Peptides against a protein of PDB entry 8OXM. Designs and how they scored, part 17

Target 1, 371 residues: chain A of PDB entry 8OXM
Amino acid sequence: FKAEFRLAGGVNLPKIIDCVGSDGKERRQLVKGRDDLRQDAVMQQVFQMCNTLLQRNTETRKRKLTICTYKVVPLSQRSGVLEWCTGTVPIGEFLVNNEDGAHKRYRPNDFSAFQCQKKMMEVQKKSFEEKYEVFMDVCQNFQPVFRYFCMEKFLDPAIWFEKRLAYTRSVATSSIVGYILGLGDRHVQNILINEQSAELVHIDLGVAFEQGKILPTPETVPFRLTRDIVDGMGITGVEGVFRRCCEKTMEVMRNSQETLLTIVEVLLYDPLFDWTMNPLKALYLQQRPEDETELHPTLNADDQECKRNLSDIDQSFNKVAERVLMRLQEKLKGVEEGTVLSVGGQVNLLIQQAIDPKNLSRLFPGWKAWV

## One batch from the design tools (peptide; aimed at target 1 D185 T217 F364)

Design b1_p11_7_s2 (made by RFdiffusion4, then SolubleMPNN; from b1_p11_7, 6 letters changed)
Fold by OpenDDE base, seed 1:
Parts: C-alpha cells; sequence; structure tokens
Structure b1_p11_7_s2 (fold): chain B 371 residues (1-371), chain A 11 residues (1-11)
C-alpha cells in the first residue's frame, strides 16, 4: 500500500488508498468505515449472476447486455474495501456541477440546479398537485443535456454512435435488473458513467428489495429514467433500442426465475445479514442539508438491549425475507398490481411509471428527479 | 467524488 490516502467526500469519509499488486499494477481501492458493505457485496454477486444469465442467452449476448460490477470485500459489520471504479464520473458531477456542469454550459439561461432544488424543497410538504405544478415549471426551465456526454467524450461519429448504444443498453439492463432487485430510484451521485465505454456503474447499493418504498418520502418509480437519463439515449429516447433491451433483459430474468430465487434465498438466509432498514439510515438518506447542524447523534446508544427474544427477532427476520422473496417471485412472474402481464406489457408499465412526471414530482427533492 | 447516499452537496 502507498503511505498516503485521500478522503472521498461525504459523512463516512471513505479513504481512497492506492496499492501495488505483486503483478506491479497499481490498484485504487476505497476503504469504508461506519458502513455495512455486506448488502453491496450481495448485490454485486447477484449482478454477476444476472450477467452470467445474460451472456448465456444468444439475443442478450449479441446485444452485449451487461451490468457493470465492482469488487466489494466486507471486513466487518461496519467496514470493508471496494474496488475503485477507475475512469468513471458521477452523472450528477457531469450534469449539475456548480462550476462546469453540462446544464450550466449548454443551458446557461435555464434554472440552476440549486434553483430547481430550492423550488422542489419548498413544496416537499405540499399537496401532490402543488408538487406536480412546480415540477413541471422546473422541467420547463431546466432542459435535458445528457446527450452532450457522448458528444464531448467521443469525437468520431461511428464511435459516438456505438457508445450511445452502449449507454442505452447499460441503462436498459441496469433498470430491469435494478427493478427485479428493488433498487428503485438512484441518487445522481450514485450512478457513475464510464468515460471510455459510456456504460453505467451503480454504486452504494444499501437500498434494495423495495426498501425505497419505506423511506420517509417513499419512492414512486421502479428505476431512474429521468429526462437526462432519456436524453443520453438520443432522439429515440425510451423507444427502439432501450425498450427492446428492457424486454430482452426481462425475458431472460423471467426465464431464469428459479435460479434467481434460489440465489437470493441463499443470500437472504445468511444469518450475518440484517435486511431491516435502520430508521436512522432511512432518515439520513433523506436528511436535508440544513438539518445537519442539530443532529449530533449523541450515540448514547444506550444499549437498550431490547432483549427481544432471539426467537422473535428470527421470526421477524424470516417474515421480511419471505416477503422479499414473494415480491421477487411476483416480478419474475410478471405480476404487477395483481395482474399477470406479458414481458412487453410489464416493461411498458415500468417505463410509463418511471417517466411519469406525477411519480417523479413525488420523489425526495434531494435525489433531483428533474435531472 | 464517490457520494455514498445523498450526502451534503452543501460542501
Amino acid sequence: as target 1 above (371 residues)
Amino acid sequence: MLVFGPLEENL
């Protein structure tokens, strides 16, 4: 290991370390403390299995459908090491950086990202109608620019076209697998884009299995398919390549239901794994930047060991795991709102739910659903 | 910057 480390930003202040392998190659790693990386490690294993299924199918293999994965090594219940996603940038950094973000560069007369956030935060506790009206005003005055990512990075027209297709395929694959696994919406900083491949990398998988629906502001979309995400696909948007890649991904996932259920079952019954959303984690995931001044958690964790009988904890845990498996099975059967849908019908419903401005307007403003 | 969760974009 090198003697120096860098801090990644953020509350947990993860440490960026560089190590030289016995092969002489330098490898950047991220050391997290005060965080449970077991969920990230599990999700990466499931993604690797989904990739194996997608590579076995001729139609998904021909389309190069894959989810980008990275290595996660849990070291304890509160620490671990992650592979650094080299050559990636957060889509939020590219789009809405205050200095040089693409919205500021390409739309200097539109609302700033800060103005959009402020407007949406002001209505956060208002009616759904008021949220929708303000969201539509924000959308009218904040036009998508993510098409410029591929234009800036890929100057050759043939390469540009290939990379835009790679992006569209990556969004489609990650959206469908993310929906099956209940990843929900994703903060713009937790989606990385590879600057060489245009593929997406989803990081911080600490909200999965529809846990986003039990947040203080519940998720209302099956996956992130916001206006900038769609703009990056180019003129066809959600139609053509994206839709067909979603359908082919969903087809492979549904045809592999027994394998996926068995794997998720083994992971859910790992006695080392707590699938309960910690209320403090749920609050923290939707904390206002202004509210940070007063919540010093005096971690007087008084060990109120609620001696909940080990039996009651185990029974509650098993009932959570069973509900997760049941909902996963429903999705893989194409059961939506008690109705069995075809692959095309299910994919269509999910796309419509993900792009509906009524659903997007209800999301937590900190996740920037207008981006 | 790897932002893990919605961290303060106020820095």
Scores: peptide ipSAE 0.006, ipTM 0.433, DockQ to the pose 0.358
OpenDDE base, seeds 2, 3, 4, 5: peptide ipSAE 0.000, 0.000, 0.005, 0.000; ipTM 0.395, 0.394, 0.416, 0.399

Design b1_p11_7_s3 (made by RFdiffusion4, then SolubleMPNN; from b1_p11_7, 4 letters changed)
Fold by OpenDDE base, seed 4:
Parts: sequence; C-alpha cells; structure tokens
Structure b1_p11_7_s3 (fold): chain B 371 residues (1-371), chain A 11 residues (1-11)
Amino acid sequence: as target 1 above (371 residues)
Amino acid sequence: SLVFGPLELNE
C-alpha cells in the first residue's frame, strides 16, 4: 500500500488508498468505515446473477445488456474495502457541481442547483399540490443538460453514437433490474457514469427490496428516470432503444422467475444479511443538514433493556421476508396493482410512473428529482 | 467529491 490516502468526502469520510499488486499494477481501493458493506456485497452477487441470465439470452447478449458491478469485500459489520470505480464520475458531480457543473456551464441563466434544492425543501412539508407546482416551476427554470456528457467525452461522431447507445442500454438494464430488486430511486451521487464506456455504476445499495417505500418520505418511483437521465439518451428519450432494452431485460427476468426467487429467498433468510430498514437508517437517509447538530450518536451500546423476545423479532422478520418474496413474485409475473400485464404493458407502466412529475415532486428533495 | 448516500455535506 502507498503511505498516502485521500478522502472521498461524504459523512463517513471513506479513504481512497492505492495498492501495488505483486504484478506491479496499481489498484485504487476505497476503504469504508462506519458502514455495513454486506448489503452492497450481496447486491453485487445478485447483479452478477442477473448478468449471467442476460448473457444466456441471445437477444439481451446481442444488445450487451449488463449491470455494471464492482468488488466489495466486507471486513466487519462496519468496515470493508471496495473496488474503486476507476474512470467514473458521479452523475451529480458532472451535472450539479457548484463550480463547474454542466447545468451551470450550459444553462447559466437557469436556477442554480442550490436554488432548486431550497425551493423544494421549503415545500417538503406542504401538500402534494404545492409540491407539484414548485416542482414544475423548478423544472421550467432548470432544463436538462446530460446530453452534453457524451458530447464532451466522445468527440468522434461514430464513437459518440455508440456510447450514447451504451448509456441508454445501461440505464434500461439497471432500471429494470433495480425495479425487480426494489432499489427504488437513486441519489445522483450514488449513480456513477464511466467516462470511457458511458455505462452506469450504481453504488451504495443500502436501500433494496422496496425498503425506500417505508422511508419518512416514501419513494414514489420504481427507478430513477429523471429529466437529465432521459436527456442523456438523446432525442428519442425513453422511446426506441430504452423501451426495447427494458422489455428485453424484463422478459429475461420474468422467464428466470424461479431462479431469481430462489436466490432472493436464500438472501432474505440469511441471518448475516440485514436488508431491513431500521428507523435510524431511515432518518439518516433523509436527514436535513440543519438537523445534524442534535443527533450526537449517543449510541451507548449499553441499553441492554430491549430484550424483546427473540421469537417475536424472528416472526416479524419472517413476515417481512415473505411479503418481499410475494411482491418479487408479483413483479416477475407482471402483476401490477392486482392486474397481470404483458412485458410491454408492465414496462410502459413503470416508465410512466418513473417520469410522472406528480411522483417526482413527492420524492425527498435531497435526492434532487428535478436533476 | 464522491458523496456516498443522500446526505450532501454542505461545504
């Protein structure tokens, strides 16, 4: 290991370390502390399985449909090592960086990311109607710019076209796989884009199995398909390549239902895998910067007294796991709101739900649904 | 800076 480390930023201050292998190659790694990487590691295994299913199917293989994965090595319940996603940038950093973000560069007369955030935070506790009106005002004054990512990175027109297709396929695959696994909406900093491949890498998989629906501000979208995400696809948006790749991904997932159910069942009943949303994690995921002052984590470990009967916890856990499996089975059968849909019908419903300004306006403002 | 999770640290 090199003697120097860098901080990645964020609350947990992950350490970026460089390791020289016995092969003489430098490998950048991210060391997380105060974080449970077991969920990330498990989700990466599920993604690898989904990729295996997608590679077995001729139509999805020909389209190169894959979800990007990275190595995760949990070291403890609160620490681990991640593969550094070399040559990636958070889409949030590219789009809404305060200094040089694409919105500021290409739309200098639009609202700043801070102004958008402020406006949406002011209405966070308001009616859905007031949220929708302010969200529409924000959307009018904050126009998408993510098309410029491929234009900046890929100067050759043939390469640019290929990379825009790679991006669109990556969004489609990750959206459908993410929906099946219940990843929900994704914070703009937790979606990386590869600067060479234009493929997305989803990081920090701490919300899965629709646990985002039980947050203080529930998730209202099946996956992130915001205006900038769509803008990166170019003029066709959600039509053509994206829709067809979603349908082909969904076909493979539905045709692999037994395999997916069996794998997820094993994971949900693994006593080493805590996928449940706890109240503290839920608060942390939707905390306001202003509320940080009083939550001194006096997690004094010494509150021994919640010996809730292990039996009642186990029965409650099993009932949650059963509900997650039932909902996963419904998704894989195309059951939406008690109706059986075709693959095209299900994909269409999910796209409409994901792009609906009424759903987007109800999301937690910290996740920047206008980006 | 890579922000992990939905918490933006205000610099």
Scores: peptide ipSAE 0.007, ipTM 0.453, DockQ to the pose 0.413
OpenDDE base, seeds 1, 2, 3, 5: peptide ipSAE 0.007, 0.000, 0.000, 0.000; ipTM 0.471, 0.400, 0.402, 0.406

Design b1_p11_7_s4 (made by RFdiffusion4, then SolubleMPNN; from b1_p11_7, 5 letters changed)
Fold by OpenDDE base, seed 4:
Structure b1_p11_7_s4 (fold): chain B 371 residues (1-371), chain A 11 residues (1-11)
Amino acid sequence: as target 1 above (371 residues)
Amino acid sequence: SLVFGPLELNL
């Protein structure tokens, strides 16, 4: 290992380290402390399995439908090492960086990212109607710019076209697999884009199996398909390539139902894998900057007294796991709101739900659903 | 700064 490290930023201050392998190659790694990487590691394994299923199917293989994966090595319940996604940038950094973000560069007369956030935070506790009106005002005064990512990175027109297709396929694959696994909406900083491939890398998989629906502000979308995400696809948006790649991904997932259920079942009943949303994690994920002052984690280790009977916890856990498995089975059967849909019908419903301004306006403002 | 999670609203 090199003697020096960098901080990645953030509350947990993860350490970027460089190591030289026995092969003489430098490898950048991220060391997280105060974080449980077991969920990330498990979700990466599930993504690798989904990739294997997609590669077995001739149509999805020809389309190169894959989810980008990275290596995760949990070292403890609160530490681990991740592969650094070299040559990636958070889409949020590209789009809404305060200094040089694409919105500021291409739309200098639009609302700033801060103004948009402020407006949406002011209505967070208001009616759905008031949220929708302010969201529409924000959307009118904050126009999408993510098309410029491919234009900046890929100057050759043939390469630009290929990379825009790679992006669109990556969004489609990750959206459908993310929906099946119940990843929900994704914060703009938790979606990386590769500057060479234009493929997305989803990081920080701490919300899965629809646990985002039990947050203080519930998730209302099946996956992130915001205006900038769509803008990156170019003029066809959600139509053509994106829709067809969603349908082909969904076909493979539905045809692999038994395999997916069996593997997710094993994971949900693994006593080493805590996928459940706890109230503290839920609060933390949607904390306001203003509320940070009083929640000193007096995790005094001495709350010995909640010896709740291990049996009642286990029965409650099993009933949650069973509900998650039933909902996963429904998704894989195309059951939406008690109706059996075709692959095209299900994909259409999911796209409509994901792009609906009424659903987007109800999301937690911290996730920047207007971006 | 690489923001890991929906949590880092404090930039």
Scores: peptide ipSAE 0.007, ipTM 0.454, DockQ to the pose 0.422
OpenDDE base, seeds 1, 2, 3, 5: peptide ipSAE 0.000, 0.005, 0.006, 0.007; ipTM 0.406, 0.466, 0.434, 0.476

Design b1_p11_8 (made by RFdiffusion4)
Pose (drawn by RFdiffusion4):
Structure b1_p11_8 (pose): chain A 334 residues (1-279, 317-371), chain P 11 residues (1-11)
Amino acid sequence: FKAEFRLAGGVNLPKIIDCVGSDGKERRQLVKGRDDLRQDAVMQQVFQMCNTLLQRNTETRKRKLTICTYKVVPLSQRSGVLEWCTGTVPIGEFLVNNEDGAHKRYRPNDFSAFQCQKKMMEVQKKSFEEKYEVFMDVCQNFQPVFRYFCMEKFLDPAIWFEKRLAYTRSVATSSIVGYILGLGDRHVQNILINEQSAELVHIDLGVAFEQGKILPTPETVPFRLTRDIVDGMGITGVEGVFRRCCEKTMEVMRNSQETLLTIVEVLLYDPLFDWTMNPFNKVAERVLMRLQEKLKGVEEGTVLSVGGQVNLLIQQAIDPKNLSRLFPGWKAWV
Amino acid sequence: AAEEIETERLS
């Protein structure tokens, strides 16, 4: 074990450690004290199940739809450990870096990230109209730059297109699974982009199962489909590879709702922390019902096809009205 | 706790 450890930041102060194994290769682990990783363990298990189901299905096997997973090992009710992701860079560090940010490098005339943050802080005390107007003004003077990422990393057109296609597929699959699982904490620091495979990886998973509505600032989108992601998917935008991949993933999930419910039914017997406190679990039953409704496409008794559900999700995600009410720190304009 | 989560997003 290495004698030094680093802090990853945050109120809980997670610890980062390095271990040298028998082969001598250093492996980085993240021990997360004062936090419950049992929910993250369930998330990783359902991620692996979805990846296996996508691999089993011939329609998705050809499309090579995969979910990037990292091992999470719970150690107690209030602690645990997880595998650190190597060879990945944060999206916000690439895009909105103060020193060498992509938006500053490509579009110096556009508004800086500090100006946008100042405007968002000044407008949080305003009403809906002023928030919508400021958001539209910010979007007018802030063009997406993320499309140049692979252009700056993959000079060969074949490799560039391969990485772009893998990025688009990974974004579609991750967005579909996050909507199904109700993942809400999807700001720039929770998503890591690989420098080689160009596949997005979700690292935080801190809050899910429709927890953003509980937060003071509700989460009005099911997944992150901001202007930068859409521009980086290519000229075609959401139409094309993203829509088809979303439809295929939704079809696979409808075909495997039995396996998904079997995986998620681990609750109601060993409830995790932050629940059933302050004296057939209530919230667990509620989230199971909500997941079942999402999977069956019933909601309030209405039937919705896979294509219609995908179109509705796209419309909700790209709607500026929903983006205006989001948390300023979520970087909806980014 | 909810306020702490949103505060972390500002950082």

Design b1_p11_8_s1 (made by RFdiffusion4, then SolubleMPNN; from b1_p11_8, 5 letters changed)
Fold by OpenDDE base, seed 5:
Structure b1_p11_8_s1 (fold): chain B 371 residues (1-371), chain A 11 residues (1-11)
Amino acid sequence: as target 1 above (371 residues)
Amino acid sequence: SAEAILAEMLS
């Protein structure tokens, strides 16, 4: 280990440490403290399995459909080491950085990211109709710019086209696999883009198995397919390459139903894998930026020997796990809203749900659904 | 097989 470290931004002040391996290679590592990396580690293993399934299928292999993974080594319930995603940037940093963000550079007369956030925060407790109207006003005055990412990074037209295709394939693969696994909390800081490959890296996998739907403000979209995400695909948007890659990913997932169910069942009943949403985690994920000062609850692990009957906790847990498995089985059968859909029908429904301004307007303002 | 993928994930 080098004696020098850098702080990464964020509440937990993760440390970036440069390590020399026994192979003589320098590797950057992110050391998180006060965070349980076991969920991230397990979800990375599930993504690696999904990648193995995608590589076995000729159609998905030819399209190079993969989820970008990173190595996670949990050290304790409150610490671990992440592989540093070198050459990546949060999509939020590129798009909505206050100093030099792409929205400010390309659309200087649009609303600022702060004005958009403020308008959506003002209606957070209002009706769905009022949220929708304000969201549409925000969207009208905050036009997408993510097409410029590939244009800035890839000056050669042939490379630019290939990288835009790689991006579109990465969005499709991660969206469908993320939907099957019920991955939530897909805000603009939890999605990185690789500046060399144009592929997405999903981080902070702490909301899985549709636990985002039980947040105080429930998640209303199957994955992030916001206007900037679509703009990065170029002129075809969600049509053509994206739709076909979603369909081929969904086909592989549905044809791998037994394998996926068996693996998720083992994980759901693993006593070392806490995937359930707790009230403190729910509060943390939907905290207001103004309230960051006071709520450092020192999770003193000591106090709550709540002698809730072990039997009632176990029965409640088992019922939630069974419901998650049933919903996963429905998704893998193409059962949506009590109807069996074809792969094309299911993918179409998911795309429509993800781009619907009514669903997007209902999300927590911190998710930044207008970006 | 499902078992081989499971074994690879549990290893």
Scores: peptide ipSAE 0.006, ipTM 0.479, DockQ to the pose 0.021
OpenDDE base, seeds 1, 2, 3, 4: peptide ipSAE 0.000, 0.000, 0.000, 0.005; ipTM 0.402, 0.396, 0.385, 0.414

Design b1_p11_8_s2 (made by RFdiffusion4, then SolubleMPNN; from b1_p11_8, 6 letters changed; failed a check: a repeat of another design)
Amino acid sequence: RGEAILQEMLS

Design b1_p11_8_s3 (made by RFdiffusion4, then SolubleMPNN; from b1_p11_8, 7 letters changed)
Fold by OpenDDE base, seed 2:
Structure b1_p11_8_s3 (fold): chain B 371 residues (1-371), chain A 11 residues (1-11)
Amino acid sequence: as target 1 above (371 residues)
Amino acid sequence: RGLSILAEMLS
């Protein structure tokens, strides 16, 4: 290890460390403290399995459908080492950075990212109707710009076109696999884009198996398919390449039902894999910016009182695990809202749910559904 | 040494 470290931005101030391997190669590592990376490590293994399934199928292999993965080494319940995703940027940093974000550069007369966030925070406790009206006003005055990512990074027209296709395929693959696994908390800082490949890297996998639906503000979309995400696909939007890649990914997932159920069953019953939402985690994920100052967790909460009857905890846990498995089985059968859908019908429903401004307006303001 | 630096960085 080098003696010097850099701080990455964010609440937990992760440390970027350069490590020299036994091979003499320098490797950047992100050291997170106060974060349980076991969930990330498990979800990365599930993504690797999904990639194996996608690589075995001729149609998904020809389309190069894959989820970008990174190495995770959990060290404790509160610490671990991540592979530093060199050459990636959070989509939120590119789009809505305060200094030089793409919205500010290309749309200087639109609302600022701060103005949009403020407007949506003001209506956070209001009716769904009031949230929808303000969300539509924000969207009208905050137009998508993510098309410019590929235009800035890839000056050659043939390369630009190929990278836009790589992006579209990456969004499709991660959206469908993320939906099957019930991946939540897909805010603009939890999605990185590779500046060389235009592929997405999903990070912070701590909300899975639809646990986002039990948050104080429940998640209302199956995946992130916001206006900027769609704008990055270019003129065809969700039609053509994106839809076909979603359908082919969904086809492989549905045809791999037994394998996926078996893997998820093993994970859900692994006592080392805490996938359940707890109240403290829920508060942390949906904290107000104003509340960041006072939570010094004096978690000197004595380990004593959580001797709730092991039997009642185990029964409650088993019932949650069973419900997750049943819902996963429904998704893999194409059961949506009590109806069995074709792959095309299911993908269409999911796209419509993900782009619905009524669903988007109901999300937690920190998710930034207008981006 | 590397693990001790990691421990100090995680403390």
Scores: peptide ipSAE 0.008, ipTM 0.461, DockQ to the pose 0.033
OpenDDE base, seeds 1, 3, 4, 5: peptide ipSAE 0.000, 0.006, 0.000, 0.006; ipTM 0.436, 0.452, 0.430, 0.476

Design b1_p11_8_s4 (made by RFdiffusion4, then SolubleMPNN; from b1_p11_8, 5 letters changed)
Fold by OpenDDE base, seed 5:
Order: structure tokens, then C-alpha cells, then sequence
Structure b1_p11_8_s4 (fold): chain B 371 residues (1-371), chain A 11 residues (1-11)
């Protein structure tokens, strides 16, 4: 270990540690404190399984459809070591960095990222109609720029094209796998892009199995397919390569139903795997930076009366786990809103839900649905 | 058009 550490940004002040392996290679590691990395570790194992399924199928193997994984070593319920994804940057850092973000560089006359966030925060407690109107105004004055990522990183036209294709495939694979697993909290800091491969790395997997729907502001999209995400695909957008890669990924997931259900069932009933959303976690994920000052823990200790019997907690847990498994089974059968859809029909519905500005306008402002 | 055709050939 080197004696020096760097702080990564964020509330929990994660530490970046440089380590020299016995092989003489330097490896960066991210040490997170106060976060339960067990969920990340479990979800990485599920992603590795999904990758194994995708590699067995000829069509998905030919397309090199994979979800990027990283190593997680949980040390405790509140600490662990993450493999630092060397050569990755958060998409939010590239797009909406305050100093040199791509929106500021390529669209200097658009609203700033701060102005967009402020406008959406002002309507956070307003009607869905008012949120939609302000979201449309923000979107009109904050135009996509993520096409410039590949253009900046890959100067050779043939390499540029290959990397844009790799990006599009990565978005498709992670979107469908993420939907099947019910991944939430897909804000712009929880998605990294590899500067060499143009593939996405999804981090902070603490919202899974549709637990994003029980947040104080429920999640309304199946995955992140915002305007910048689409802009990175180039002129075809969600059509052609992206749609076909989603369909081929969904086909493999649906054809692997028994395997996926069995593994998720084992995980949901693992007493060491806390996947349920608790009120404190929900509050933390959707807290405003301004509300940090008034959390004086007036934990009035006197509400002793919620001795909900341990039996009622266990029964409530089992009912939630059963509901998650039922919903996973429905997704893998192509059951959406009580209707059985084809792979193409299901993928089309998910794309339409993910790009719908009415759904996007209802998201928590911290998710930055305009990016 | 050319990009869509190339994307079909590489997909």
C-alpha cells in the first residue's frame, strides 16, 4: 500500500488507495465507509451470471453483449473495498462538471447544470403537470452533448465508429439486465464510462428489485435512457443497434428464466443480504444537500410502542420477497401491465417508458433526468 | 444512411 490516499468526491468521502500487487502491478482501490457493499458484491455475482448466459448464446456473443463488472470485497456491513475502475469517469463528471463539463464547453448559451437543477427543485413538490412543463423548458434549454465523448476520445473514424457501437451495446445490455433485476438510483454519478472501451460501468447497486419504486419520490423509468444517453448512440438513437441489442439481451434473459429465478430466490432469502429499502436509506438517497444542517437526532426515544412482533417483520419480509419473485417471473415471461408481450413488444414498451418526458419529469431532481 | 448500413454490417 502507498502511504498516500486521495479522497473521491461524495458525502461518505471514499478513499482511493494505491496498492502494488505481488505481480508488481499498481492497482487502485476505493475504500468506502458507511455503505453496505454486500449488495454491490451480490449484484456483481448476478451480473457475472448474466454475462455467462449472454456468452452462451450465439447472437449475444457475436454482438459482445456484456454488463461491465468490478470486484467488490465487503469488509463489514458498513465498509468494503471496491476495485477502482481505472480509466473510467462518471458520465456526470464528463457532462455536467462545473468547470469543464461537455454541456458548458459545447453549449455555453444553454442553462447551466445548476440552473436546471434549481428549476426542477422549485417544482419538486408541485403537480405532475407543472413538473412536466418545467422539465420540457429545461430540456429545450439544455441540449444533449454526449456524442462528443466518443468524438473527443477516438479521433480515427473507424475506431470512433467501433467505440460508439461498443457504447450502444453496453447501454442496451445494462439497460435490459438492470430492468430485469429492478436496478434503481441510476443517476449520472452511478454510471461510469470507460475512456478506452466506451463501455458503461454501473456502480452503487444499493437500489435493486424495484426498491426504487418505494422511495419518497418513486422511480418512474425502467432504466436510464435520457437524452444524453441516447445522444451517445449517434444519429440512429434508440433505433437499429440499440433496439436489436436490447431484444437479443431480453431473449436470452427470458430463455434463462428458471436459472435467473432460482438464483434470485436464493439471494432474496439470504439472511446476510439486506436488499430491502429502509426509511433511513430512502431518506438518505433523496435528501437535499440543504437538509444536512437540521438533522439533530431528536430521536425521541419514547416511541417504545412499535414492538412490532418479530413475527410480523418476518411475515412482511416474506411477502415482499414473494412479490419481488412474482414480478421477476412476470418480466421474464414478458408480462407487462397484465399483458403478455413478445420480446420486441416488451423492449419497445420499456424504451417508450424510459424516454417518456412525463416519466422523466416525475423523477427526483437529484437523478438529473434532463442529462 | 451510410452509418446505419455500417451499423447493420457490424451488428
Amino acid sequence: as target 1 above (371 residues)
Amino acid sequence: KAEAILAEMLS
Scores: peptide ipSAE 0.011, ipTM 0.358, DockQ to the pose 0.015
OpenDDE base, seeds 1, 2, 3, 4: peptide ipSAE 0.005, 0.000, 0.006, 0.000; ipTM 0.476, 0.382, 0.486, 0.464

## One batch from the design tools (peptide; aimed at target 1 H187 L215 F364 G366)

Design b1_p12_1 (made by RFdiffusion4)
Pose (drawn by RFdiffusion4):
Structure b1_p12_1 (pose): chain A 334 residues (1-279, 317-371), chain P 12 residues (1-12)
Amino acid sequence: FKAEFRLAGGVNLPKIIDCVGSDGKERRQLVKGRDDLRQDAVMQQVFQMCNTLLQRNTETRKRKLTICTYKVVPLSQRSGVLEWCTGTVPIGEFLVNNEDGAHKRYRPNDFSAFQCQKKMMEVQKKSFEEKYEVFMDVCQNFQPVFRYFCMEKFLDPAIWFEKRLAYTRSVATSSIVGYILGLGDRHVQNILINEQSAELVHIDLGVAFEQGKILPTPETVPFRLTRDIVDGMGITGVEGVFRRCCEKTMEVMRNSQETLLTIVEVLLYDPLFDWTMNPFNKVAERVLMRLQEKLKGVEEGTVLSVGGQVNLLIQQAIDPKNLSRLFPGWKAWV
Amino acid sequence: PFNVDEEIAAAK
């Protein structure tokens, strides 16, 4: 074990450690004290199940739809450990870096990230109209730059297109799975982009199962589909590869709702922390009902096709009205 | 600046 450890930041102060194995290769682990990783263990298990189901289905096998997973090992009710992701870089560090940010490098005339943060801080005390107007003004003077990422990393057109296609497929699959699982904490620091495969990886998974509505600032989107992601998917935008991949993933999930419910039914017997405190779990049953409704497409008794559900999700995600009410730190304009 | 972790910690 290495004698030194680093802090990853945050109120809980997670610890980063390096271990040298028998082969001598250093492996980085993240021990997360004062936090419950059992929910993250369930998230990783369902991620692996979805990846296996996508691999089994011939329609998705050809499209090579995969979900990037990292091992999470719970150690106690209030602690655990997880595998650190190597060879990845944060999206916000690439895009909105103060020193060498992509938006500053490509569009120096556009508004800086500090100006946008100042405007968002100043407008949080305002009403809906002023928030919508400021958001539209910010979007007018802040064009997406993320499309140049692979352009700056993959000079060969074949490799560039391959990486772009893999990025688009991974974004579609991750967005579908996050909507199904109700993942809300999807700001720039929770998503890592690989420098080689260009596939997005979700690392935080801190809050899910429709927890953003519990937060003071409700999450009005099911997944992150900001202007930067859409521009980086290509000229076609959401239409094309993203829509088809979303439909295929939704079809696979409708076909495998039995396996998904079997995986998620681990609850109601060993409830995790932050639940059933302050004296058939109530919130566990509620989230199981919500997941079942999402999977069956019933909601309030209404039937919705896979294509219609995908179109509705796209409309909700790209609607500026929903983006205006989001948390300023979420970087909806980014 | 606004921090998401702080919002989550405040909610708890």

Design b1_p12_1_s1 (made by RFdiffusion4, then SolubleMPNN; from b1_p12_1, 8 letters changed)
Fold by OpenDDE base, seed 4:
Structure b1_p12_1_s1 (fold): chain B 371 residues (1-371), chain A 12 residues (1-12)
Amino acid sequence: as target 1 above (371 residues)
Amino acid sequence: MPSIGDLIAAAR
């Protein structure tokens, strides 16, 4: 390890360290403290298994359908080391950085990212109709610009075309795998894009198995397919390559039902893997910027008193795990709202749900569904 | 709390 470290910003002040491997290669790593990386590590393993299934199928292999993975080494319940995703940028940073974000650069007369957020925060406690109207106003005055990512990074037209296809395939694969695993919507800062491959890297996998549906503001989309995500695909949008890659990914997932169920079952019952949403985590994920002042987590570890009967906790946990497994089985059978759908029908439903401005307008404003 | 993405953004 080099003797020097850099602080990554933010409350937990993760340390960026450079390590020289036995191979003489420098590898940047992120050391995160005060965070449980076990869920991220488990989800990366599940993604690797999904990738193995996708590589075994000729149609998905020919399309190079993969979900990008990174190395996670949990060191404790509150610390670990992550592979630094070198050459990646958060899509939110590219799009809505306050200084030089693509929206400001390409659409200087549109609403600022701050104005959009403010408008949506003002209606957060309002009716679904009021949320929808304000969301439509925001969308009209905040037009997508993510097409410019590939145009800025890939100047050669042939390379540009190939990278736009790589992006579209990456979105399709991650969307369907993410739906199967119940990752839900993804904050724009938790989606990285590789500046060389145009592939997405999903990070901070703290919500899985549809636990986003039990948040204070429930998730209403199967995956993130916002206007900027679609704009990055170019003129075809969700049609053609994206849809076809979703269908081929879903086909492999459905044909691998027994394998996926067995794997997820083992994970759900692993006593070392806490995937359940707790109230503190739920509040943290949807915390308002204004509420930062008073929640000093006096996690005094000394709340000895909730000796809730181990039996009632275990029975409640098992019933949640069983429901997750049943819902996973339904997804893998193509059961949506009590109806069995074809792969094409299921993928179509998921795309329509993900792009529906009524669903998007109901999302937590902090996740910026207009981006 | 900032996401890992917010942390990556802030480390640039």
Scores: peptide ipSAE 0.025, ipTM 0.613, DockQ to the pose 0.069
OpenDDE base, seeds 1, 2, 3, 5: peptide ipSAE 0.022, 0.000, 0.000, 0.000; ipTM 0.532, 0.424, 0.438, 0.408; seed 1 fails the geometry check

